# Designs tried in a protein design run: peptides against a protein of PDB entry 8YR4. Part 79

Target 1, 309 residues: chain A of PDB entry 8YR4
Amino acid sequence: PRGSPALQLVVLICLGLMGLERALNVLVPIFYRNIVNLLTEKAPWNSLAWTVTSYVFLKFLQGGGTGSTGFVSNLRTFLWIRVQQFTSRRVELLIFSHLHELSLRWHLGRRTGEVLRIADRGTSSVTGLLSYLVFNVIPTLADIIIGIIYFSMFFNAWFGLIVFLCMSLYLTLTIVVTEWRTKFRRAMNTQENATRARAVDSLLNFETVKYYNAESYEVERYREAIIKYQGLEWKSSASLVLLNQTQNLVIGLGLLAGSLLCAYFVTEQKLQVGDYVLFGTYIIQLYMPLNWFGTYYRMIQTNFIDMEN

## One batch from the design tools (peptide; made by RFdiffusion4, then SolubleMPNN)

Design b2_p15_3_s4 (from b2_p15_3, 7 letters changed)
Fold by OpenDDE base, seed 2:
Structure b2_p15_3_s4 (fold): chain B 309 residues (1-309), chain A 15 residues (1-15)
Amino acid sequence: as target 1 above (309 residues)
Amino acid sequence: SLAEYIKKNAITSTL
């Protein structure tokens, strides 16, 4: 944000907090591993209690992923409010100034309420999109890369390969199935608008419908439009279930392959029992933000299309 | 377009 050094410092602090969240995503599973190893070895209570207390503190800072906000994420969100307000206000003032520079002929050809609605939707869409990219998409991709590097260095190249293949297949299928779903969603939205337009037209022409005693005919036309809408809604909803199930199968296969390989290496005394728990915990942590990736991708795609119109 | 103007200014205002 040019012109406010205080807000520039807040942006740098927010970026630092995002880096801390990435470190916590690695440290929390490591401390959980260490607890399992200390329990297996029947370690002294003092060492166990310190490690458990440290784990719980790190877990409080991290949170539970998508749906449970940690302290670091809450602090970042709190600090970002002032940055978001500054950005929104600056964009709104620039749009408003630009609207005053436009010709009287342009203003006479448009309803003022439509112009304001376009400005508000445009501002909200762009600021929302940027927030989603910076705080959800980029961090999720960073966590995947960090995960691949971590497993390749500290376990074996085979674990890094399993995570790489699983996450690459997950992302690819999420994109492909989301693009395939977009056709069903567009068809549903078009039929919803057509059904609404027919209902509004029938109600605006209420006197004419009464004059011809056509009430039963208009109700049957509306019923047919609803049935057609519900057929498209079912396709949209079923395609969402198919996406979620496909994502679950990919993660399930990656978890199965990696867990079996980890269990095998534990039986060969190449890995510890805690390393099995680390792998499972870390894969679940990567999966939590990825479950929303299809929603983010769709939101990004919709907001880009709405900005081109 | 108004949308391109919004996009350009939003990116520049966030930086």
Scores: peptide ipSAE 0.034, ipTM 0.754, DockQ to the pose 0.017
Fold by OpenDDE base, seed 3:
Structure b2_p15_3_s4 (fold): chain B 309 residues (1-309), chain A 15 residues (1-15)
Amino acid sequence: as target 1 above (309 residues)
Amino acid sequence: SLAEYIKKNAITSTL
């Protein structure tokens, strides 16, 4: 935020906390591995208790991973409130100033309440999108890259390759299926707006409808519009289930391939039992934010399309 | 567009 060095420092602290979340996303599975290994080796209680306490503390800081309410995420969200308020206020003032610079002819051609509503929606959409990109999308991509590097360096190049192929296929299919779904969602939204407009028009013309005793006809037209909407809604919802199932299959195949390979290397004494648990825990942790990635991509596309208008 | 101006200013205001 230009002009406030205090808020710039808060942004830097929030970026530092985001870096800490990425480190915690690696450390939590490592400490969980270490607990499993110490339990397997029947290690002394003091070493086990220290590692468990450290794990629980790190898990408290992390929470459930990306998109969860861990202590670091909550602290980041708390500090970001002032930055968001400053950004919102600055954008609102810039829009308001720009509206006052516009010609009288522009103002006479538009309802002031509609212009304000569009400005508020635009501001909220942009600020929401930026927050979503910075705090959810970019961190999720960073966690994937960190995961690939970690598995490639500390396990074997084959694990890094499995994670790379799984995540690349997951992201590609998520994008392709989400773009395909966008057609059904647009059709649904258009029919929803048309159905709502028909209901509003019928109610605004209530006296005319009553004069012609056309209530039954208007109800039947509304029913037909609802049935048409529900047919499009079903296609939208069914396409979401298909997306989720496709995503689940890709993660399931990646988890299967990696788990079998890990079990094989544990049998060959190249990896420990804790490394098997680490792999499964880390893949599930990467999967949690990725389930939302289709929603993220759709919000990005919607907000880009709403910006072209 | 007004939206590009908003986007550019929101990005520049967040940085």
Scores: peptide ipSAE 0.045, ipTM 0.763, DockQ to the pose 0.017
Fold by OpenDDE base, seed 1:
Structure b2_p15_3_s4 (fold): chain B 309 residues (1-309), chain A 15 residues (1-15)
Amino acid sequence: as target 1 above (309 residues)
Amino acid sequence: SLAEYIKKNAITSTL
């Protein structure tokens, strides 16, 4: 944020908190591993109780689960409110000044209320996209890379390869299936707008419809438009279920391959029982934000399309 | 385009 050194410091603190979240995503599984190993070794209660208390504290800082925000994420979100407000206001003022610099011919050809609605949608779209890229997409990609490096260095190169292949296949299929689904969603939205326009035009011409006693004909045309819409809606919804199931299968196969390999290395005494629990916990932690990746990619595409119009 | 102008200014306003 140019012109406010205080807000620049808040951005640096938010980036530091994002780095801390990445460290917590590695540390929480490690402490959970250590608890399982201490339980297996029948370690003294004092060492076990300290490790459990430390794990619960780290888990409070991290948070965990779909839609649960940890203390660090809540603190980041709180500090980011002022940065987002500054960015939004700066973009709104730049758009407004640019609209005043445009020719009178450009303004006479457009309704002022439509121009303001496009400007507001464009501002909300861009600020939302930047927030999703910085706080969801980039961190998720960073966690995958950190995971590949961690498993390659501390377990075996085969674990790093399984995570790499699983996540690469997951991301590729998510992109390809989401792009394929975008065609069905565009067709659905176009048919929704056409069905709504027909209903509005029929109601605006109410007197003419009454004069010709054409009420039954207009209702039947509206029914046909709804049936056509529902056929496109079903294709859109069914394609979402197919995406979710494909994602679940890829993660399930990666979890199966890695869990079997980990169990084998535990039987060979090359890994401890806690390392099996670490692998499963870490893969589930990677999967939780990835389930939203298809939604983020679709929001990015929708917002780019809405900016080109 | 208005979109490119918004994108360029949003990136420069966030940094």
Scores: peptide ipSAE 0.044, ipTM 0.760, DockQ to the pose 0.017
Fold by OpenDDE base, seed 5:
Structure b2_p15_3_s4 (fold): chain B 309 residues (1-309), chain A 15 residues (1-15)
Amino acid sequence: as target 1 above (309 residues)
Amino acid sequence: SLAEYIKKNAITSTL
């Protein structure tokens, strides 16, 4: 944020906390592995108790995974409130100033309330999109890359390849199916607006409807419009279930392939039982933010389309 | 467009 060195420092602290979250996403599975290995080896209570206490502390800092409210994520979110307020206010003032610089002819051709509504939607969409890209999309992509590197260095290269193929296929299918779903959502939204417009027109003409005793006819037309809307809503909702099931299948296949390979290497005494638990835990941690990635791509795409208008 | 103006200013205001 230009003009406030204090807010620039807060942004740097938030970026540092985001880096710490990436480190915690690697460390938490490692400490969990170590607990499983120490339990398997029947290690001394003092070593086990220290490792468990350290794991619980790291898990408190991380939270339940990406999108859970861990201490570091909560601290980042708290510090970011002032940055978001500064950015929002600066954008709102720039839009308002720009609207005052526009010609009287431009203002006479548009309803002032509609212009303000477009400005507020534009501001919220852009500020929401930026926060979303910085705090959800970029970190998720970073966690995938860190995961591929970690498994390629500390496991066999085959594990890094499985994670790469699984996540690449997941992201590609999420994009393709989300673009396909956008057609059904547009059709649903158009029919919703048409159904609302018919209801408003019927209620504005209430006196005419009452004069002709046409209440039953208007109710039946509204019922037909609702049934048509629900047919499009069903297609939108069914396409979401199909997306979620496709995502679940890709993660399930990646988890199956990697878990079988890990179990095989544990039987060959090349890996420990804790390494099997680490792999499963890490894949589940990558899946949690990715489950929302379809909602995320949709929000990005909607905000970009709303910015072209 | 108004949107390009908003985008350019939002990016520059966030930095």
Scores: peptide ipSAE 0.045, ipTM 0.762, DockQ to the pose 0.017

Design b2_p15_4_s1 (from b2_p15_4, 14 letters changed)
Fold by OpenDDE base, seed 5:
Structure b2_p15_4_s1 (fold): chain B 309 residues (1-309), chain A 15 residues (1-15)
Amino acid sequence: as target 1 above (309 residues)
Amino acid sequence: LDELILQQQLEAFKA
């Protein structure tokens, strides 16, 4: 935000809090590992109690594995409200200024309510896109990279490779299947708009329909349009289930491969029991934000298409 | 579920 040093400081604080969330995402599994190891070793109560208390405090700061309910995330979200409002207002004023620069012929050809709806969609699309990129996409990619580095350095290169292959395959399949799904969603939205238009036209011509006693015919045409819509909706929904199941399968295979390898190394006394728990916890923690990645990609794609129009 | 929550958040942001 140019022109407000206070808002610039808030942005820097929010970026610092995002960095702290990334550190917590590594520390929480480590402390959980340490608890499991201390319990296995039958360590003295004092050491165990301090480690448990520290873990619970870190978990309070992190929140759930989605990062959305933690104290740090809540503080970031709270501080970001003013930045979002400033950005929204700036985009809205730019769109409004641009609308006033457009030719009278353009305004005469469009209803003012449609122009305002386009402006509001444009503002929401730009501000939404920026928020999703900064707070969801970039942090998720950072957590993956941090995970690969951590497992490669502190476990074995094989664990880093498994995480890399699993996450790369997950992201690639998410993009490819989401692009494939976009065709079904466009077809669904087009049919929804056509069904809505028919319903509006029938209701606007209600007197004519009633005069000709054509109510049954209009209801049947509307039913056929609904059935056609539901056929497209089913394809869209089924394609979403297929995406989610494909994602779950990729994560499941990565978890299986890594868990078996970890269990083997624990049996060979190269790793501790807590390291097995750490790996499983960390992979599940990476999966939670990745489940939303397909939705983020689709929103990004939709918002880009809406900005080009 | 994510599409519904995000559509609800997008609708709540559009409202």
Scores: peptide ipSAE 0.018, ipTM 0.578, DockQ to the pose 0.122
Fold by OpenDDE base, seed 4:
Structure b2_p15_4_s1 (fold): chain B 309 residues (1-309), chain A 15 residues (1-15)
Amino acid sequence: as target 1 above (309 residues)
Amino acid sequence: LDELILQQQLEAFKA
């Protein structure tokens, strides 16, 4: 943010906290591995207790595998409130200034309340999108890259390849299915707006409807509009389930392939039992933020399209 | 979960 050194410092602190989250995403599985190995080796209680305490502390900082409930994530979100408010206000003022530069003919063709609602939705969408890109998409991509590097260096090149193929396929399918799904969502939203408009028009003209005894006709037309909406809603919801299931299958196949390979290397004494647990924990940890990636890519696409209109 | 949170965020922005 230009003009406030305090907000620039907050942005730098938030970036530092994002870096710390990436470090925690590597360290938590490593410490969990170390606990499993220490338990397997029947290590002294003092070493085990220190490693467990350190793991629990790191897990508290990281939070659950969603990355949204950890102390570091909460602190980042808290600090970002002021930056978000500054960005929102700046976007809102830019939209408002641009609306004042538009011709009187454009304003006469639109109700002022609709223009303000479009401006507010636009500001929210852009600010939410930017926050999401910065705090979820970029970190998740970084975690994937760090994961590929980590598995390639500390396991075998085959593990790095499995993670790379799994995550590349996951991202590609997420994009493709999300783009396909966006058509159904737009059709649903358009039909929702049309159904709402019909209900409002019928209610605004209630005297005319009552005068002609057309209540049954208006109710039937509204029912038909609802049925048409529900048919589009079902397609939208079913397409989401298909996305989630496709994502789950890709991660499941990656987890299966990597877990079998890890189990094989443990049987050959090339890896420890803790390394098997690390792989599973790390893949699940990568999956949890990625499940949100489809929603964000959709938000990105929706907001880009809503900005072109 | 994402549609529910997006719907809740969209509803929290409609309120």
Scores: peptide ipSAE 0.019, ipTM 0.568, DockQ to the pose 0.132
Fold by OpenDDE base, seed 2:
Structure b2_p15_4_s1 (fold): chain B 309 residues (1-309), chain A 15 residues (1-15)
Amino acid sequence: as target 1 above (309 residues)
Amino acid sequence: LDELILQQQLEAFKA
């Protein structure tokens, strides 16, 4: 935000809060490990109570691990409202000024309400894309990288490799299956629009349909269009279930491989019981934001297509 | 992830 030092300070505070969220994503599993180890060792109540209280406080700051419901995330979102509004207004004013520079012939060929709707779609697509990139995609990728580094440095290199392979395969399959699903969704949306157009045309021609007693014929044509739509909807929905199941299988295999390896190292007295719990907790914590990744990828792709039009 | 949650998030982002 050029020209407002107050908004620049708010952006810096929001970036600092995003850094704090990344630190919490490492600290929360570590404190949970420490609780399990202290319980296993039958440590003094004072040490245990302090560690539990610290964990609960850190967990309150972090929230559910998705980065959407924690106190730090909520504070970031609250502070960002003014920055988002400034960015939205700036994009809207740039689009509006550009529309006024266009030829009279371009304006006469379009309804003013359609022009404003195009401007609103353009503004929402740009601001949406920016928010999803900055607050969801980049932080999720950062958490994966931090996770790989953490497991490679503090565990055996095999744990870092398992997390790397699991997350890389998850991301790759999410992209490939999402691109494959996009054709089914486009076909569904095209058939939905065609079914809607047929219903509107039938209702606009109501007098003609009544004159020819063609009501049963129009209902049967509408039924055929609905059956065709539902066949495409089923393909879209089934492809979503297949994506979710593929994602769950990849995470399940990564969790299985890493949990077996961790259990082996606990048996060899190289790791503690708390380290087994740490691995499981950390993998589940990385999975939570990744479950939304296919959604974010599709939204990014849609917003890019809407900006090109 | 239900498309409904996505539509609700898109509507909440348009509001």
Scores: peptide ipSAE 0.017, ipTM 0.549, DockQ to the pose 0.114
Fold by OpenDDE base, seed 1:
Structure b2_p15_4_s1 (fold): chain B 309 residues (1-309), chain A 15 residues (1-15)
Amino acid sequence: as target 1 above (309 residues)
Amino acid sequence: LDELILQQQLEAFKA
């Protein structure tokens, strides 16, 4: 934000906190590995208790892996409120000034309440999209890259390859299935609007419908529109279940392949028991934010379509 | 799950 050095400092602090979250995503599995190794070696209680206390503290800072429930994430979200409000107000004022530059003919054809609702949807869409890209998409891609580098450097190169192939396949299938699914969602939304328009037109013409005793005919036309909507809604919902199941299958196969390889290297005494637990914990941590990626790609596409209108 | 939560958040933000 040009003009307020205080908000620029808050943005820099939020970026620093995002960097800290990336460091925690690596450190938490490492400390959990160290606990399992110390338990396996029957280490002294003092060293174990210190490592467990340090792990619990780091886990409190990280939270549940979705990046929404940890202390660092909550502090980032709290500090970002002022930046979001500044950005929202700037977008609202830009939309409002642009609406005043539009021709009188455009304003005479629209109700003021509809224009304000379009402006509010546009503002919430843009600000939501920007916050979403910065706080969810970019960090998730960074965590994947950090994960590939970490497993390639500290494990055998085969682990880095499994994570790379699993995450690349997951992202590719998420995009392809989400693009396929967008057709069903667009058809559903179009039929929802048409069904709503028929209900409004029937209610506005209530006196005419009563005069001709056409109530049964209007109810039957509305029922046909609902049945057509429900057929499209079912396709949309079924396509979401298919996406979620495909994502779960890809992560399950990646977890299986990597866990079997870890178990093999532990039997060969090349890795410790803690390294098996680290791999499983780290893959689950990568999976939790990725579940949102499909929803988010769709939100981006919807918001771009809503901005073109 | 994420679509329902995001739709509910978008509907709660439209209300």
Scores: peptide ipSAE 0.019, ipTM 0.575, DockQ to the pose 0.131

Design b2_p15_4_s2 (from b2_p15_4, 14 letters changed)
Fold by OpenDDE base, seed 3:
Structure b2_p15_4_s2 (fold): chain B 309 residues (1-309), chain A 15 residues (1-15)
Amino acid sequence: as target 1 above (309 residues)
Amino acid sequence: LEEQIFQEQLEAFRA
């Protein structure tokens, strides 16, 4: 936001907090590893108590991972409210000014209330999309990159390769299956609109339907439309289950391969028992935001399609 | 909580 130095400072603070979240995503598993190692070594209570206290404090700052109710995430969200409001108001004013530049013929052919509703939906769509890209997509990609670098540097290069292949395959399959699923969603939405239109037309013509005793016929036509809708809804829902299961399978295979390799290196005394726990914890933390990535990618695509219309 | 916030955002978007 070029017009307010205060809002620019808030954006910089939010970016700094996003960087801190990335650091916490690495540190929390490391401290958890250290606890497991200290417990295994039967370390003195004082060292263990400090490490546990530090872990709990870091976990409080992180919360459940990316997008969770952690203190840093909540603080970021709180500070971002003012930036979002400024951006929303700026987009709304731009749309409003553009509506005033449109021809009188365009306004006479449309109900003013519908135009405002379209403008509000458009504004909310753009603002939601931008917030989502900044706070969910970019941080998730950053966490994957940081994860690959971390495992490549502090573990064997094979761990970095497993994470890279697993995450690359996960993202690719998420995109491909999401694009395939979008066809079913479009067909479902089109049939929903047609079913709704039929119900509205029947209700608007209620007197005519009653005059001809055609209530049973209209109910049967509506039932057929519902059955057709439910057939498309089932395809949409089944395709979502297939996406989720495919994602789960890819992460499961990556977790299996990496966990077996980690266990092998622990048996060779190249890694500690805590490193096995670190790997599992870290992969689950990477998976958590990615599980939503498919839903969010669809939202992004839908918003782009709805903006082109 | 992320599911609820996301469902609320998705419902707000459908609305």
Scores: peptide ipSAE 0.015, ipTM 0.531, DockQ to the pose 0.149
Fold by OpenDDE base, seed 4:
Structure b2_p15_4_s2 (fold): chain B 309 residues (1-309), chain A 15 residues (1-15)
Amino acid sequence: as target 1 above (309 residues)
Amino acid sequence: LEEQIFQEQLEAFRA
């Protein structure tokens, strides 16, 4: 935000809070490991109670692994409201200025209400995309890199390789399957708009439909359009389930490979029981933001497709 | 309306 030093300071504080969330994503599994190890060693109650209290406090700051419900995330979201409003207003004014620079022929070919709806969708899409990139994509990529480094340094290079392959395959399949789904969603939205247009045209011509007693014919045409829409909606929804299942399978295979390798190293006394729990906890913590990644990436693609129409 | 329903579903999933 150029021109407001207060908003620049808020952006710096939000970036600092994002760095703190990355630190919490490493510390929470470490403290959970330490609890499991202290329980295994039958450590004194005072040491255990301090470690549990510290873990619960860190977990309150982090949230439930989604990164969305933690105190730090809520504070970041609260502080970001003013920055988002400034960015939205700036994008809206840029779109509005650009619309005024467009030729009279472009404005005469489009209803003012459609132009405003495109401008509103454009502003929401750009603001949503920027917020998503800054708060979900970049942090998740950072957590993956931190995870690869952490597991490579403190466990073995094989764990870093498993996390790298799992997350790379997850991201690649998410993009490829989402691009494939985009075709079904475009077809669904086009058929929805066509079905809505038929309903509006039938209702606007209500007197003509009544005059010819064509009500049953218009209802049957509308029913056929709904059935065609539902066939495309089913393909869109089934492709979503396939995406989610593919994502779950990739994470499940990564969790299986890493958990078996961790269990093997625990049996060889190279790792502790707490390190097995750490690996599982950390992979699940990476999965939750990535599942949101698939959802928001889909939302952004939808808003982009709906802006091309 | 879909964006509101999606935000409401996203808020309901955050809850």
Scores: peptide ipSAE 0.008, ipTM 0.482, DockQ to the pose 0.079
Fold by OpenDDE base, seed 2:
Structure b2_p15_4_s2 (fold): chain B 309 residues (1-309), chain A 15 residues (1-15)
Amino acid sequence: as target 1 above (309 residues)
Amino acid sequence: LEEQIFQEQLEAFRA
């Protein structure tokens, strides 16, 4: 972004955070290996607990596999919102200015195609929604129930309780924060439609705008509408980062509690090293589809809101 | 753009 040194600094910070994410992708497996080795060697509890806590902290920073839900990725996404908005606004204003430079003959021909494109987005959204509910949400809920039963029967009632509390809190917070976020998304979509309508009306009145040499006025009015939209878009995007970070925190606390308890029982020779690996892997496997549930429940709500408008 | 970010995230998850 040429012209704002602040946004250039934000881009550099985001690139630095991307580098940190790559370092975490190497460090997390190393620390996990170290835990397995320390458990195998029957190392003292203090060294084991420190290594487990450090691993969970690094895993919290990294997130669950794709990195998209980690603290570092959430921070990157949050900082990138302003850079994206600047770029979008610049492109939209360039397109809008260029459209006002085009001939009258070009403007007379284009009215009918945009309305059809809005309708096609609405229909594709409903079919994707149903498929996602059936193929991802229901299986994930089944996997959680199976997981609670499995850990309660084969490990200890404490593990089943940790998984139950973690997943129940995760689901509850996902729903509550997503419902709260829907308000910001509705406001964003309403303002987006109003901004588009204003741009269309300006371009449809091209002759009048050209007659009064009002192109600069219409561009400024469009810029103000974009800035108002971007204020709502920022709230929507920031609320998403908050959702993802809340989800990451809940799963991180569950992983910490369960991993420490599992490591303790392995140290007491009540569980095997394989049981520790199983617990950590299983919790991460439950988390990944649930994270997508939050993303798709959001997409679902988007698509419903986009159909209501 | 959210649909594109979502599709990119979905592709990054399928990858």
Scores: peptide ipSAE 0.009, ipTM 0.510, DockQ to the pose 0.092
Fold by OpenDDE base, seed 1:
Structure b2_p15_4_s2 (fold): chain B 309 residues (1-309), chain A 15 residues (1-15)
Amino acid sequence: as target 1 above (309 residues)
Amino acid sequence: LEEQIFQEQLEAFRA
């Protein structure tokens, strides 16, 4: 935000908090590993109690890994409200200025309430898209990269390769299946609008329908439109289940391969029991934000299409 | 469920 040094400072603080969240995503599994190792070694209570207290404090700061329940994420979200309001107002003023530059013929053909609704949809779309990109997509990609580097450096190159292959396959399948689903969603939305338009036209022509006793005919035509809509809705919903199941399968296979490899290295005394728990915890922690990636990608595509129209 | 929660969050952000 070029106009307010205070808002620029808030953006820098929010970026610093995002960096802290990435550090917590590495530290929380490490401290959990250390607890399991200390329990296995029957370490003195004082060392165990300090490590547990430190872990619980770090977990309170991190929250559930989705960035919704942690103290650091809540503080970031709170500070970002002013930046979002500034961005929203800037986009709204740009849309409003553009509407005033449009021809009188365009304004005479549209209801002012419809124009405002398009402007509000445009503003919410752009501001939502930017927030999702900055706070969900970029952090998730960063956590994957940090995970690959961490497992490659502190475990073995094989663990880094498993995470890389699992996450690359997950992202690729998520994109491909989401693009395939977008066709069904567009067809569903088009048929919903056509069904709604038919209902409105029938109700606006109520007197004519009544004069010709055509109520049964209009009801049957509306029923056919609903059946066609429901057929498209089913395809959209079934494709979502297929996406979720494919994602679950890829993560399950990655978790299986990595957990078996960890267990093997623990039996060979190359890794400790805590390292097995670290891997499982870290993969589950990566899964939680990745599950939303398909929804974010589709939102981005929808918002781009809504901005082009 | 995620799409519904996301739509509800989007609606809550529009309200």
Scores: peptide ipSAE 0.019, ipTM 0.549, DockQ to the pose 0.116

